# Ledger of designs, part 152: peptides against a protein of PDB entry 5HDT

Target 1, 163 residues: chain A of PDB entry 5HDT
Amino acid sequence: MVVKTFMDMDQDSEEEKELYLNLALHLASDFFLKHPDKDVRLLVACCLADIFRIYAPEAPYTSPDKLKDIFMFITRQLKGLEDTKSPQFNRYFYLLENIAWVKSYNICFELEDSNEIFTQLYRTLFSVINNGHNQKVHMHMVDLMSSIICEGDTVSQELLDTV
Target 2, 163 residues: chain A of PDB entry 5HDT as posed
Amino acid sequence: MVVKTFMDMDQDSEEEKELYLNLALHLASDFFLKHPDKDVRLLVACCLADIFRIYAPEAPHTSPDKLKDIFMFITRQLKGLEDTKSPQFNRYFYLLENIAWVKSYNICFELEDSNEIFTQLYRTLFSVINNGHNQKVHMHMVDLMSSIICEGDTVSQELLDTV

## One batch from the design tools (peptide; made by RFdiffusion4, then SolubleMPNN)

Design b2_p28_4_s1 (from b2_p28_4, 13 letters changed)
Fold by OpenDDE base, seed 4:
Structure b2_p28_4_s1 (fold): chain B 163 residues (1-163), chain A 28 residues (1-28)
Amino acid sequence: as target 1 above (163 residues)
Amino acid sequence: EVPVAKGLEKFKKKKEEEEEKKKLLELE
């Protein structure tokens, strides 16, 4: 129910955004980010991605440390893109498509640890990309990485070495 | 719907315009 609720919500639904703000904040708790079930973590990641879409350009999370935790968490979930034959691949695809279109990682430019976050993202994407991925998956990966490079005023040498 | 990057860019631009306007008013 929660997943469907956020998927159907848009940025113009101000009343609904206010109503579900507490739920959005709760989903970023350690209880969900460190949940032992892999499928639950994937669903949490999709919900978080939808939250960033709904509340764009402002994130409901005000703590820099919490934002870092969230994006590091989402990055870890992207490892699931490696197995194209997995029954959960469609959910991983949704996650990738969402964050690529919304450009949610661009919020990280305001964080002190932005270079660490982007480095981990790039390493993860290059570790999972393979010839089994279709053109759409490749396009979203390229869009995601290109957006970060284009918006960045300065790119660290560490990040360049990762690419 | 507006992507985060596009939205942030718009907000930054508006903030800069407001700051410039404030400076102009202070000079008058």
Scores: peptide ipSAE 0.023, ipTM 0.450, DockQ to the pose 0.044
Fold by OpenDDE base, seed 3:
Structure b2_p28_4_s1 (fold): chain B 163 residues (1-163), chain A 28 residues (1-28)
Amino acid sequence: as target 1 above (163 residues)
Amino acid sequence: EVPVAKGLEKFKKKKEEEEEKKKLLELE
């Protein structure tokens, strides 16, 4: 129900965004980020991705530490892209597609640990990318990674070595 | 403003394409 709520929310409705702000904040709690069920974690990640889309250009999360936790969490979920035959693959695809189009990871440029986050993202994507992925998946992965490089003010050597 | 705003236009253009994918998120 929570996931469906954010999926259906209109970005242009400020009243609705304010109404569900507390729910959005709650989804970033350790209870959800460390949920024991992998499928729940995936849906939480998708919901968080939608939250960034809905609340742009201002994210509802003001804590740098919380933002780091969220994006590290989302990055871990992207590992599920490896198995293209999984029943949950379409949800992983949704997550990837959302992140790539919204450019939600670009929020991380404002974080002190941005290079760490991007490095983990790149390592994860390179670990799961394979010839079993269709062209759309490949395009989203490339779009996501290249956009970060192109829009970044600075890129660490560690990140460059990962690419 | 957060940098994510740069991607919103691109996302909105393809919003309709995502609707089918959104239907898959029904667990909670």
Scores: peptide ipSAE 0.028, ipTM 0.475, DockQ to the pose 0.039; fails the geometry check
Fold by OpenDDE base, seed 2:
Structure b2_p28_4_s1 (fold): chain B 163 residues (1-163), chain A 28 residues (1-28)
Amino acid sequence: as target 1 above (163 residues)
Amino acid sequence: EVPVAKGLEKFKKKKEEEEEKKKLLELE
């Protein structure tokens, strides 16, 4: 129910955004980010991605530490893209498509640990990318990585070594 | 719908304009 609610919500629904703000904040709690069930974590990641889309240009999460935790969490979920035959692949695809289009990771440029976040993202994407992925998956991966490079003033050597 | 990156740019520009207007009004 929660997943469907956020998926159907748009940025212009100010009243709905305010109504579900508290729920959005709770989804970033340790209870959800450290949930033992992998499928639950994937759903949480999708919801978080939708939250960034809905509340753009402002994120409802104001704590730098919390934002770091969220994006590191989302990055970990992207590992699921490796298995193209998984029943959950479509949700992993949705997650990738969302963060690529919304450019949600660009919020991380305001964080002190942005380099760590981007490095982990690139390492993850390069670890899962394979010939089994269709053109759409490849396109979203490239769009995501290119957007970050273009918006960044500098690229660390560690990030370059990852490429 | 607007991507976060584009939205943030618009937001920052708007905030800068508001701050400039505020400063101008305070000087008058």
Scores: peptide ipSAE 0.023, ipTM 0.468, DockQ to the pose 0.042
Fold by OpenDDE base, seed 5:
Structure b2_p28_4_s1 (fold): chain B 163 residues (1-163), chain A 28 residues (1-28)
Amino acid sequence: as target 1 above (163 residues)
Amino acid sequence: EVPVAKGLEKFKKKKEEEEEKKKLLELE
């Protein structure tokens, strides 16, 4: 129910955005980010991705440390893209499509540890990319990586070495 | 809908304003 609610919400629903702000903040708690069930974590990641979409360009999360935790968390979930035959693959695809289109990782440019976040993202994506992925998956992965490079003023040597 | 990238400048400006307010409060 929560997932569907956020999926259907748009950026112009100001009253609804205010109503669900507390829920959005709660989803970023350690209770959800460190949940033992991987399917629950995937759903949480999708909800977080939708929250960034809905509240763009401003994130409801004000703590830099919390933002770092969220994006490192989302990055870890992207490992699930490796198995194209998984029953949960469609949700992993949704996560990838969302973050690629919204360009939510661009918020990380304001974080001190942005290079660490981007490096981990690139390593994860290159580790899961395979010939079994269809063209759309490949395109979203490329779009996500290229957008970060293009928007960044400088690219760290470590990031270049990862590519 | 507007992607984060399209509103990045607005986000950065707001962040800067918040940081300035924080600094001012720390000096008081």
Scores: peptide ipSAE 0.026, ipTM 0.534, DockQ to the pose 0.033

Design b2_p28_4_s2 (from b2_p28_4, 15 letters changed)
Fold by OpenDDE base, seed 4:
Structure b2_p28_4_s2 (fold): chain B 163 residues (1-163), chain A 28 residues (1-28)
Amino acid sequence: as target 1 above (163 residues)
Amino acid sequence: EVPEAKGLKKDKEEKEKKLEELLKKLEE
């Protein structure tokens, strides 16, 4: 992979998009999504979040199964928000902030398993929320959940039971 | 269909730089 070398080059917008596309496909591989190192998985999630930001409102992924895997993966990483004293908390905050602001999960409305994805997201967020979180963290969590509820055409009973 | 997503307009350049930094870490 020539990512590090390429990043040191001066690039225009189109060249950057091509780079991000190749990186997006690579980052979505099982090697990264199932990486044994927790810190690596967090970095992968942050990169994926920025990929969604860059390509919004579209995604560089053509496989609905791959998209599902990615968002289920990101959801699992959000469990790290639970420990506010963790040295990695700032990166978990970054992940939350990005996906909330971009409304990244809204791409999942095109997926057949959207309700499953949203249900897992809600369960995860309510599982990790605690009194140690400041107002900004709470605001991002609310923004993320509210966007899905307000913009969704249908909401499963299972999802409603988690709210 | 899926609603249009927002793109973090207020700090786009900063986030792009952050992405580059994270990508470099993955290459280490």
Scores: peptide ipSAE 0.033, ipTM 0.623, DockQ to the pose 0.065
Fold by OpenDDE base, seed 1:
Structure b2_p28_4_s2 (fold): chain B 163 residues (1-163), chain A 28 residues (1-28)
Amino acid sequence: as target 1 above (163 residues)
Amino acid sequence: EVPEAKGLKKDKEEKEKKLEELLKKLEE
C-alpha cells in the first residue's frame, strides 16, 4: 500500500461521502479500535483521519461516546511519533499532519468530555516531542495545540496547567 | 465449532475486508 500525504488527496464529493458512510461506521467499531496489532491500529487511525478530512467540518459519527472513543484512540496512536527512525514514522507523520491541517479535534468541542480529550492530546504530544523531530513535525504539533486553545470557549484549568 | 464462534469469525472477516476496501478507496 502506497502511503500518500493528505496534500495528494482531494476532499471527496458528496456522492463519494455517501459511499464511504457504511465503511466509516465499521471502521470505528471496537473490532478495529481495539485491534491487537499495533500497525493495524495505526492504519485505522490514518483512515479515520482521512474520514474526518473527507467529511469535514462534519463527521459521520453521531454518538458522542463513539466520537470520544475515536479521538482517544487517535491520541494513543500519536505516541508513535516518539521514534523518528521507525519504519512506520511516515504514517505517524501523516496522521499528525492530517489532523492538524483539518483541525479534526475541533469536532470535540461539541462533546461533554472535550476537556478530557484535549488534555490527553496535550499530554501525549508533550511526551513525544523531541529534538529529533524536524520543523514540520513541530509546526504541526503547535498548530494542533494552538488551534484548540484559540477556538475553545471554555478551557479547563487542568488543560491550562498541562500547557 | 460452536455456531457462535463461526458467526464471530465471519463478522471479523467481513470487517477486515471492509477496512481494506476503505483504505484502498481513501488512498486512490
Scores: peptide ipSAE 0.039, ipTM 0.574, DockQ to the pose 0.019
Fold by OpenDDE base, seed 2:
Structure b2_p28_4_s2 (fold): chain B 163 residues (1-163), chain A 28 residues (1-28)
Amino acid sequence: as target 1 above (163 residues)
Amino acid sequence: EVPEAKGLKKDKEEKEKKLEELLKKLEE
């Protein structure tokens, strides 16, 4: 299910989409998704989030397996939100803000393994959320989780147990 | 260092540079 808000979001021009297409595809390669450097993986996640923003409501990634890998990858990066004093926290915040506002995970509803993706997302968010986060962080986390629950036609028991 | 290893390192660094450039452009 594609939300109208997601579809109506302002996007970059077709010219820019074409310009970044090859790089977007390259960023989803195993070289970047499995990069040994944690900071590089965070940068990759932010770039991927921006790509989803630009191409919304579509994505340049046509393979369901690749999309699953990407969102599982992004989900893993969100673990970095736990340390609010990290020098990289601002970039983690950017990642969270972006995916929450864009509702990037909505594309996962078309995937067979959507429940697995959403379950891992919720587990990750609840594992890192704490009272040290400011109101904006909390708001984005809630927005992200609420959007998925509201848009989903069916929610697995596993996901419900996670929430 | 083995020449093959140097080549791989150079390729990785080049790709990382492209990533950073892309990030800058996409965040504008």
Scores: peptide ipSAE 0.041, ipTM 0.595, DockQ to the pose 0.019
Fold by OpenDDE base, seed 3:
Structure b2_p28_4_s2 (fold): chain B 163 residues (1-163), chain A 28 residues (1-28)
Amino acid sequence: as target 1 above (163 residues)
Amino acid sequence: EVPEAKGLKKDKEEKEKKLEELLKKLEE
């Protein structure tokens, strides 16, 4: 996988969105979300992040349960940010940069279990953040968390206590 | 190797190939 910054890629046209729909749906299957190889799961997460970027502000997934599974899956992958010396760190950075810029998690506000998703996201980010991260990583983490707090209609006390 | 086991391996390979194709399209 060639790591590119978010700014280096344009959003796809409506025609391309239709082309990617079948692949997007297939990528969200249990086969990929529960793949035994952690490197494959990271690649899947990056692809899912790009899918949300391409389809923003909408999503090709119509099932609330599937959307929850996807964001819980992405949240689990963010744990890989803890090791800045990992050969896969640049891919984890790409994942973070993408979801922070696009504000992908904002789709979760329409889900019944949004508070659960946001709580797990915050707990994960605070568990991996450390002094080894550069300013850009810190900024993306803060941007991601701040956007959810500022743009959400309701924020649970549990989420506020996590901050 | 039994034919049923070969079939399962082929299915996995096809799904992984589809992922690679998706990666190629999204990263270019």
Scores: peptide ipSAE 0.036, ipTM 0.565, DockQ to the pose 0.019

Design b2_p28_4_s3 (from b2_p28_4, 14 letters changed)
Fold by OpenDDE base, seed 2:
Structure b2_p28_4_s3 (fold): chain B 163 residues (1-163), chain A 28 residues (1-28)
Amino acid sequence: as target 1 above (163 residues)
Amino acid sequence: SVPEAKGLEKFKKREKEEELKELLEKLE
């Protein structure tokens, strides 16, 4: 099988989405989510973000537990946004920009543990946000958080305290 | 201020992209 990067895939190509479904599923395996290399985990997160972009508004992952693991995993990677001088910052920026634009986390509203996921996301974003970030980073962070607040039916007190 | 970062449209290559591809192929 010819493997193409998910970033290069056409979002409107249903045939392509079906072709790479198995790869998308494999990418969410414990092998990748628990990979010991930090740079690999970042790359995996970016690819997962691309998968959500391609399959939006749906996701190829049907297991609620798996979806939770994925978004908790992506959230952990966003911690890398704190170091603006990191050579990997552009990839962290890519991750943030992608999930903000696609509104990837909105899939989590269907999950039982959505509040936990959103709480961790907000905690992470507020822990890394600083005045050193440029306007684009701030914009994406705000877009990501505001979208969740606006589309959510209920917001936990813990989440409100985080904001 | 942080230097301008690559946007979604401009970012075409990821570090260790080929390594990930190989891993995916092996798992398939």
Scores: peptide ipSAE 0.071, ipTM 0.711, DockQ to the pose 0.044
Fold by OpenDDE base, seed 3:
Structure b2_p28_4_s3 (fold): chain B 163 residues (1-163), chain A 28 residues (1-28)
Amino acid sequence: as target 1 above (163 residues)
Amino acid sequence: SVPEAKGLEKFKKREKEEELKELLEKLE
């Protein structure tokens, strides 16, 4: 996994990672993932992105179902990239930049429903991408999608149709 | 065009970890 080598210098010690474990588990609860406030969900997504950054290439979540829920949740938040004039765009940009740089979604390759997750990610990104986004936004989107394609062992036809 | 936004590259790791803590506190 490329993430392991890429994140080697930025990884916290195991002792430091333990400090965030309780926070990570708490944040991934249904209370936060299904929070009715859109702005809260965005903040939750950013925090989750930071958690994956800290724990990369591993994750503090042991349940495959929970991991799927988290990444489907993050994917839904990326829809906010569509409104480039929103006061919250900085947070959406941070979310995109983080998950692209960390290659957070690459953890999903170990999940049974990885193709579903990647398909939804690609569909979401292509739904919001436009020429109004600056070059950095485009680069992050491309980096995120390209990394998944390059490292994926299997790609669904549905995913290929969205590319 | 979309103006440049604050992101991961503009902050050090420790700063982002602190932000995480702050955000979690706000969410509780």
Scores: peptide ipSAE 0.077, ipTM 0.711, DockQ to the pose 0.031
Fold by OpenDDE base, seed 4:
Structure b2_p28_4_s3 (fold): chain B 163 residues (1-163), chain A 28 residues (1-28)
Amino acid sequence: as target 1 above (163 residues)
Amino acid sequence: SVPEAKGLEKFKKREKEEELKELLEKLE
């Protein structure tokens, strides 16, 4: 198999999506989501973000529990945005920009635990946001949160208290 | 202040994309 990165895949290519379906499923395994290396987890998160970009508006993951695990995992990785001087900051920026642009979290509206996911996302973003972040970082954070607020039919009181 | 971070398109062209490729190869 000729290996291509998910970043290079065309969103409109059904053939490529089918080719890498198994890889996408493997990446979402507990082995990768619970990997002890922080840099590996960041890379996994970026790859998962690309998977959601490619398969949008759907996802190759059929299990609601797995989807919840993935987005909770991605949310935890966003904590890395706090240290703007980190060598990995550009990858954290990539992750943020990707999920904000694609509106990846919108698929969570189909999950029973959507409010929990969104609440954790908002808490995480507000915990890491600071005046040291440039305008683009702030813009992506706002875009990500605004999309969820605008498209959500119901928002928990806990989420409202966080905002 | 923080230097301007590279965006999505710029990141895709960086060498770190090769790291993702290596990860995918391990999944085969």
Scores: peptide ipSAE 0.058, ipTM 0.700, DockQ to the pose 0.032
Fold by OpenDDE base, seed 1:
Structure b2_p28_4_s3 (fold): chain B 163 residues (1-163), chain A 28 residues (1-28)
Amino acid sequence: as target 1 above (163 residues)
Amino acid sequence: SVPEAKGLEKFKKREKEEELKELLEKLE
């Protein structure tokens, strides 16, 4: 597994990682992942993306189930990319840009349910992509999807059918 | 859930939100 931040030597210091650890764990709690406010959930997703950036190529989460929940959560937030005129579009763009650049989803290759996660990601991206998106958005979406295909040892038939 | 995160759900709602805010500020 190779992530962008590792390749570019843009990882944060060990001191910063230690500082953020407790907060990172709190952020992944059901309280935030199931927060009733849509805007809060978006902010949570952005923070989670930043956490993955900081800790790349690893993550402070040791539970496979928790990681699955997190990435399924992030995937759900990406639905907000559909409306380019939304007041929150800039944050959705940030989320997409971050996870694409960092290759955050590549952590999921170590998960038993990786194919499910990737399938949902692809379905979501294809459902929201439209002509209203600028070139950068399209680029990030392509980068995100192609990276998973290229790095994966095996891809489920369901995922292949969506490509 | 993550074993290291056990007990975190016992934090008050306000505390959790404040921590989120702090995290957001630190990550900006």
Scores: peptide ipSAE 0.045, ipTM 0.584, DockQ to the pose 0.021

Design b2_p28_4_s4 (from b2_p28_4, 16 letters changed)
Fold by OpenDDE base, seed 3:
Structure b2_p28_4_s4 (fold): chain B 163 residues (1-163), chain A 28 residues (1-28)
Amino acid sequence: as target 1 above (163 residues)
Amino acid sequence: EVPEAKGLKKFKEKEEKKKELEKLLKEL
């Protein structure tokens, strides 16, 4: 993988800083967001969530279109929470826990298409949430949705109908 | 906190962030 090769190169402080930024941006490329392997996409989502956590409240992604793509991508991965018995559930749980704790989706409030992002998030969460999930999963889902409602100044009727 | 200590703390934080990012990206 090209990313691994770049990370193994010796760089001075200024070049390293630029390299890390470029690598973070590369992770959000269509190559990774549209990767054919489902497990790779999950790992990408976890890495993106960690990037948001590490650099909070800032993010290396400044393009509104790219941010939208990232959060729509993360939202799609949350569908994996539906199968609590899958070997990958622990990683889906990690993804949920991370984005809920960090409140990563709050970055979306500054995006023009924030309502679309939040609507898809809520629809996805409600489609997978069930009584089979343990208390922690429920708590994280509720925390994630409640934070957006509490901090949002405008909620679309479509979102309200979803709740 | 003295300026020198604050600067060092910020520097270490940035370096830790970079290392964490590298670790994550290597898993892909």
Scores: peptide ipSAE 0.029, ipTM 0.499, DockQ to the pose 0.032
Fold by OpenDDE base, seed 5:
Order: C-alpha cells, then structure tokens, then sequence
Structure b2_p28_4_s4 (fold): chain B 163 residues (1-163), chain A 28 residues (1-28)
C-alpha cells in the first residue's frame, strides 16, 4: 500500500478515504486542536484543510460541534498571515490558498452557527490583511469571502456589518 | 544524580507531541 501525506494526496478513492477516516478523526481531536505549539497547530490546520479537500464535497466529521470547532480553529490559525516575513508564512499561504480554492467553509452552511463562523472568519481576515501581502494573497482572501457571500442563502446583519 | 531540568522535560514532551503528529501524517 502506497503511503502518502495529506499534502500529497488528491481526492482519493472511497476505499482510501475510509482507510484514513480514523486518522482524519484523530487529527480533529482536542489533542491537536488545543496543542500548545503554534507550529503544530498550523500543521494541523493545513492537514485539516487537506482532509476537506480530499473528502470534498463531504466531510468525514459527522458532529456539527466538531465541524464548528475545526473551522473556528482554522480561522484562528489564519491570524498568522499577518507577518509576511515569518518563516512559516508559506504554510499560512498554503492554508489560505487551499481553503479558498476548495471553498472548504461552504460546509459550514449546514451548521446552525454558520453566521458566527463566517463573521469570525471575516473579522480575522480583515484584521490581518495588510499592504505587505502580495496580489495572490489578496485574491485568495477576496475569493474566500466573496464565495461565502454569494453562495449563502441568508446573510446575517452581523456578517454584513463585518464586511 | 543530576536532576533533569524542568525545561528539558517540557521540551521532550513537546517533541513527543510533534512526533505524534508526524506519525499521523506518515500513516496516510
């Protein structure tokens, strides 16, 4: 059996998805989401983004509370985009690019607390966006935010106030 | 007997947690 990392995997067969299900679930555990190491949390976020990419349009996480925790977690990691000179910036870029391209946050539309998640995402992005970001970063941020606005059935006033 | 520094112990624990993540990635 060929062993790959999440970052090296494309959308796998159903058999492969099932094989890695336990790993995907384990990665979303509090052990990783609440890991004290910032670099570990970033790697976890990237892996989670890859999991969403691989399992798209579905997610291996069945608990709405867990999904909320994951996306709130990912959102918190995006704060690292602020420092463009950080050695870890490329990984933050990868995270942003991935979730923007896959439209990973669209899974949140099925959640009761989607507006909270989106609001927090927008606040985070607007807080970290700066002139040091190149055009690609800006485009991914815009793509991510605009996709949510365009595809959402309803947009709360709170979310609108954030924009 | 030289007692192990608390900092070293914490460092080792941190590294072990990183290894756990690495193992998870390698299993995919």
Amino acid sequence: as target 1 above (163 residues)
Amino acid sequence: EVPEAKGLKKFKEKEEKKKELEKLLKEL
Scores: peptide ipSAE 0.032, ipTM 0.544, DockQ to the pose 0.016
Fold by OpenDDE base, seed 2:
Structure b2_p28_4_s4 (fold): chain B 163 residues (1-163), chain A 28 residues (1-28)
Amino acid sequence: as target 1 above (163 residues)
Amino acid sequence: EVPEAKGLKKFKEKEEKKKELEKLLKEL
């Protein structure tokens, strides 16, 4: 009985993942990644971050080019962290907190263009970090950057120059 | 812990994550 219950729960979870698979793939389309509305792009980024959280440690996106596009897209959205007084700041905070906790960018180590992605991430974070950010924001930024450094065996000179 | 309890906890956590995603999708 106990074993059957556990198996049923796992099955239900996987079935629900399959239910959202088509939607997850659709959210990574150019229609959403290149959407003209800034607020829509932020929501898309949060949804993509949640998809990575739900499917961790795997991802429903199998194309290296698509994964690169997604993380470059998410990186661009992080620029919104610069204005702590923005009505959308809480959603930008959610995005940062999520990707830092999940370590979403670590999947990029499997990509040929990982150095480019990490370089852009570091440049973006250093461009937006300021004294107006509270300790939690600073901690998430540090966690995000340190996780990449610790996971990578070799860091490019370009990335080192960015830091 | 009882294996059933562990399974239920894990299931609930996944369900909460999915509900959060659904909420965000509705806002799009």
Scores: peptide ipSAE 0.052, ipTM 0.583, DockQ to the pose 0.048; fails the geometry check
Fold by OpenDDE base, seed 1:
Structure b2_p28_4_s4 (fold): chain B 163 residues (1-163), chain A 28 residues (1-28)
Amino acid sequence: as target 1 above (163 residues)
Amino acid sequence: EVPEAKGLKKFKEKEEKKKELEKLLKEL
């Protein structure tokens, strides 16, 4: 078996996806999602984003509660986009680019609390977007938000009011 | 325990956890 990092992998074969399943589940544990180190949490978020990319359009996580926890967690990490001069900004950018490209949040439509997740995402993005962000960052943010509006059959009034 | 020692301990724990995560990422 060739060892790869999540960031270096394209979407894998079904066989490889099966091999990585336990690892993917481990990364979503409370140990990592509630890690006290901000840099560790960012790295975890990037890895989770990569997992969603690899397993797209599905996810290895079957629990609705776990999926909610993951996306709320990722949303919280996106707050780091606010400081464009941070040493970690490139990883925040990677996170944004990845989830926007993959449309990772679209899996949340099957969750009962999807509107809550999307609302928090929108609020977070609007809170961090600023003139210091280049065109690519703006594009990814718009793509991410637009995809959710366009793909959703129903959105809450709260979400609509946020837009 | 001296505050400086506590700080160092916390730092080491943080670094160990980072290393653990990095190792996990490479195991695919």
Scores: peptide ipSAE 0.020, ipTM 0.412, DockQ to the pose 0.017

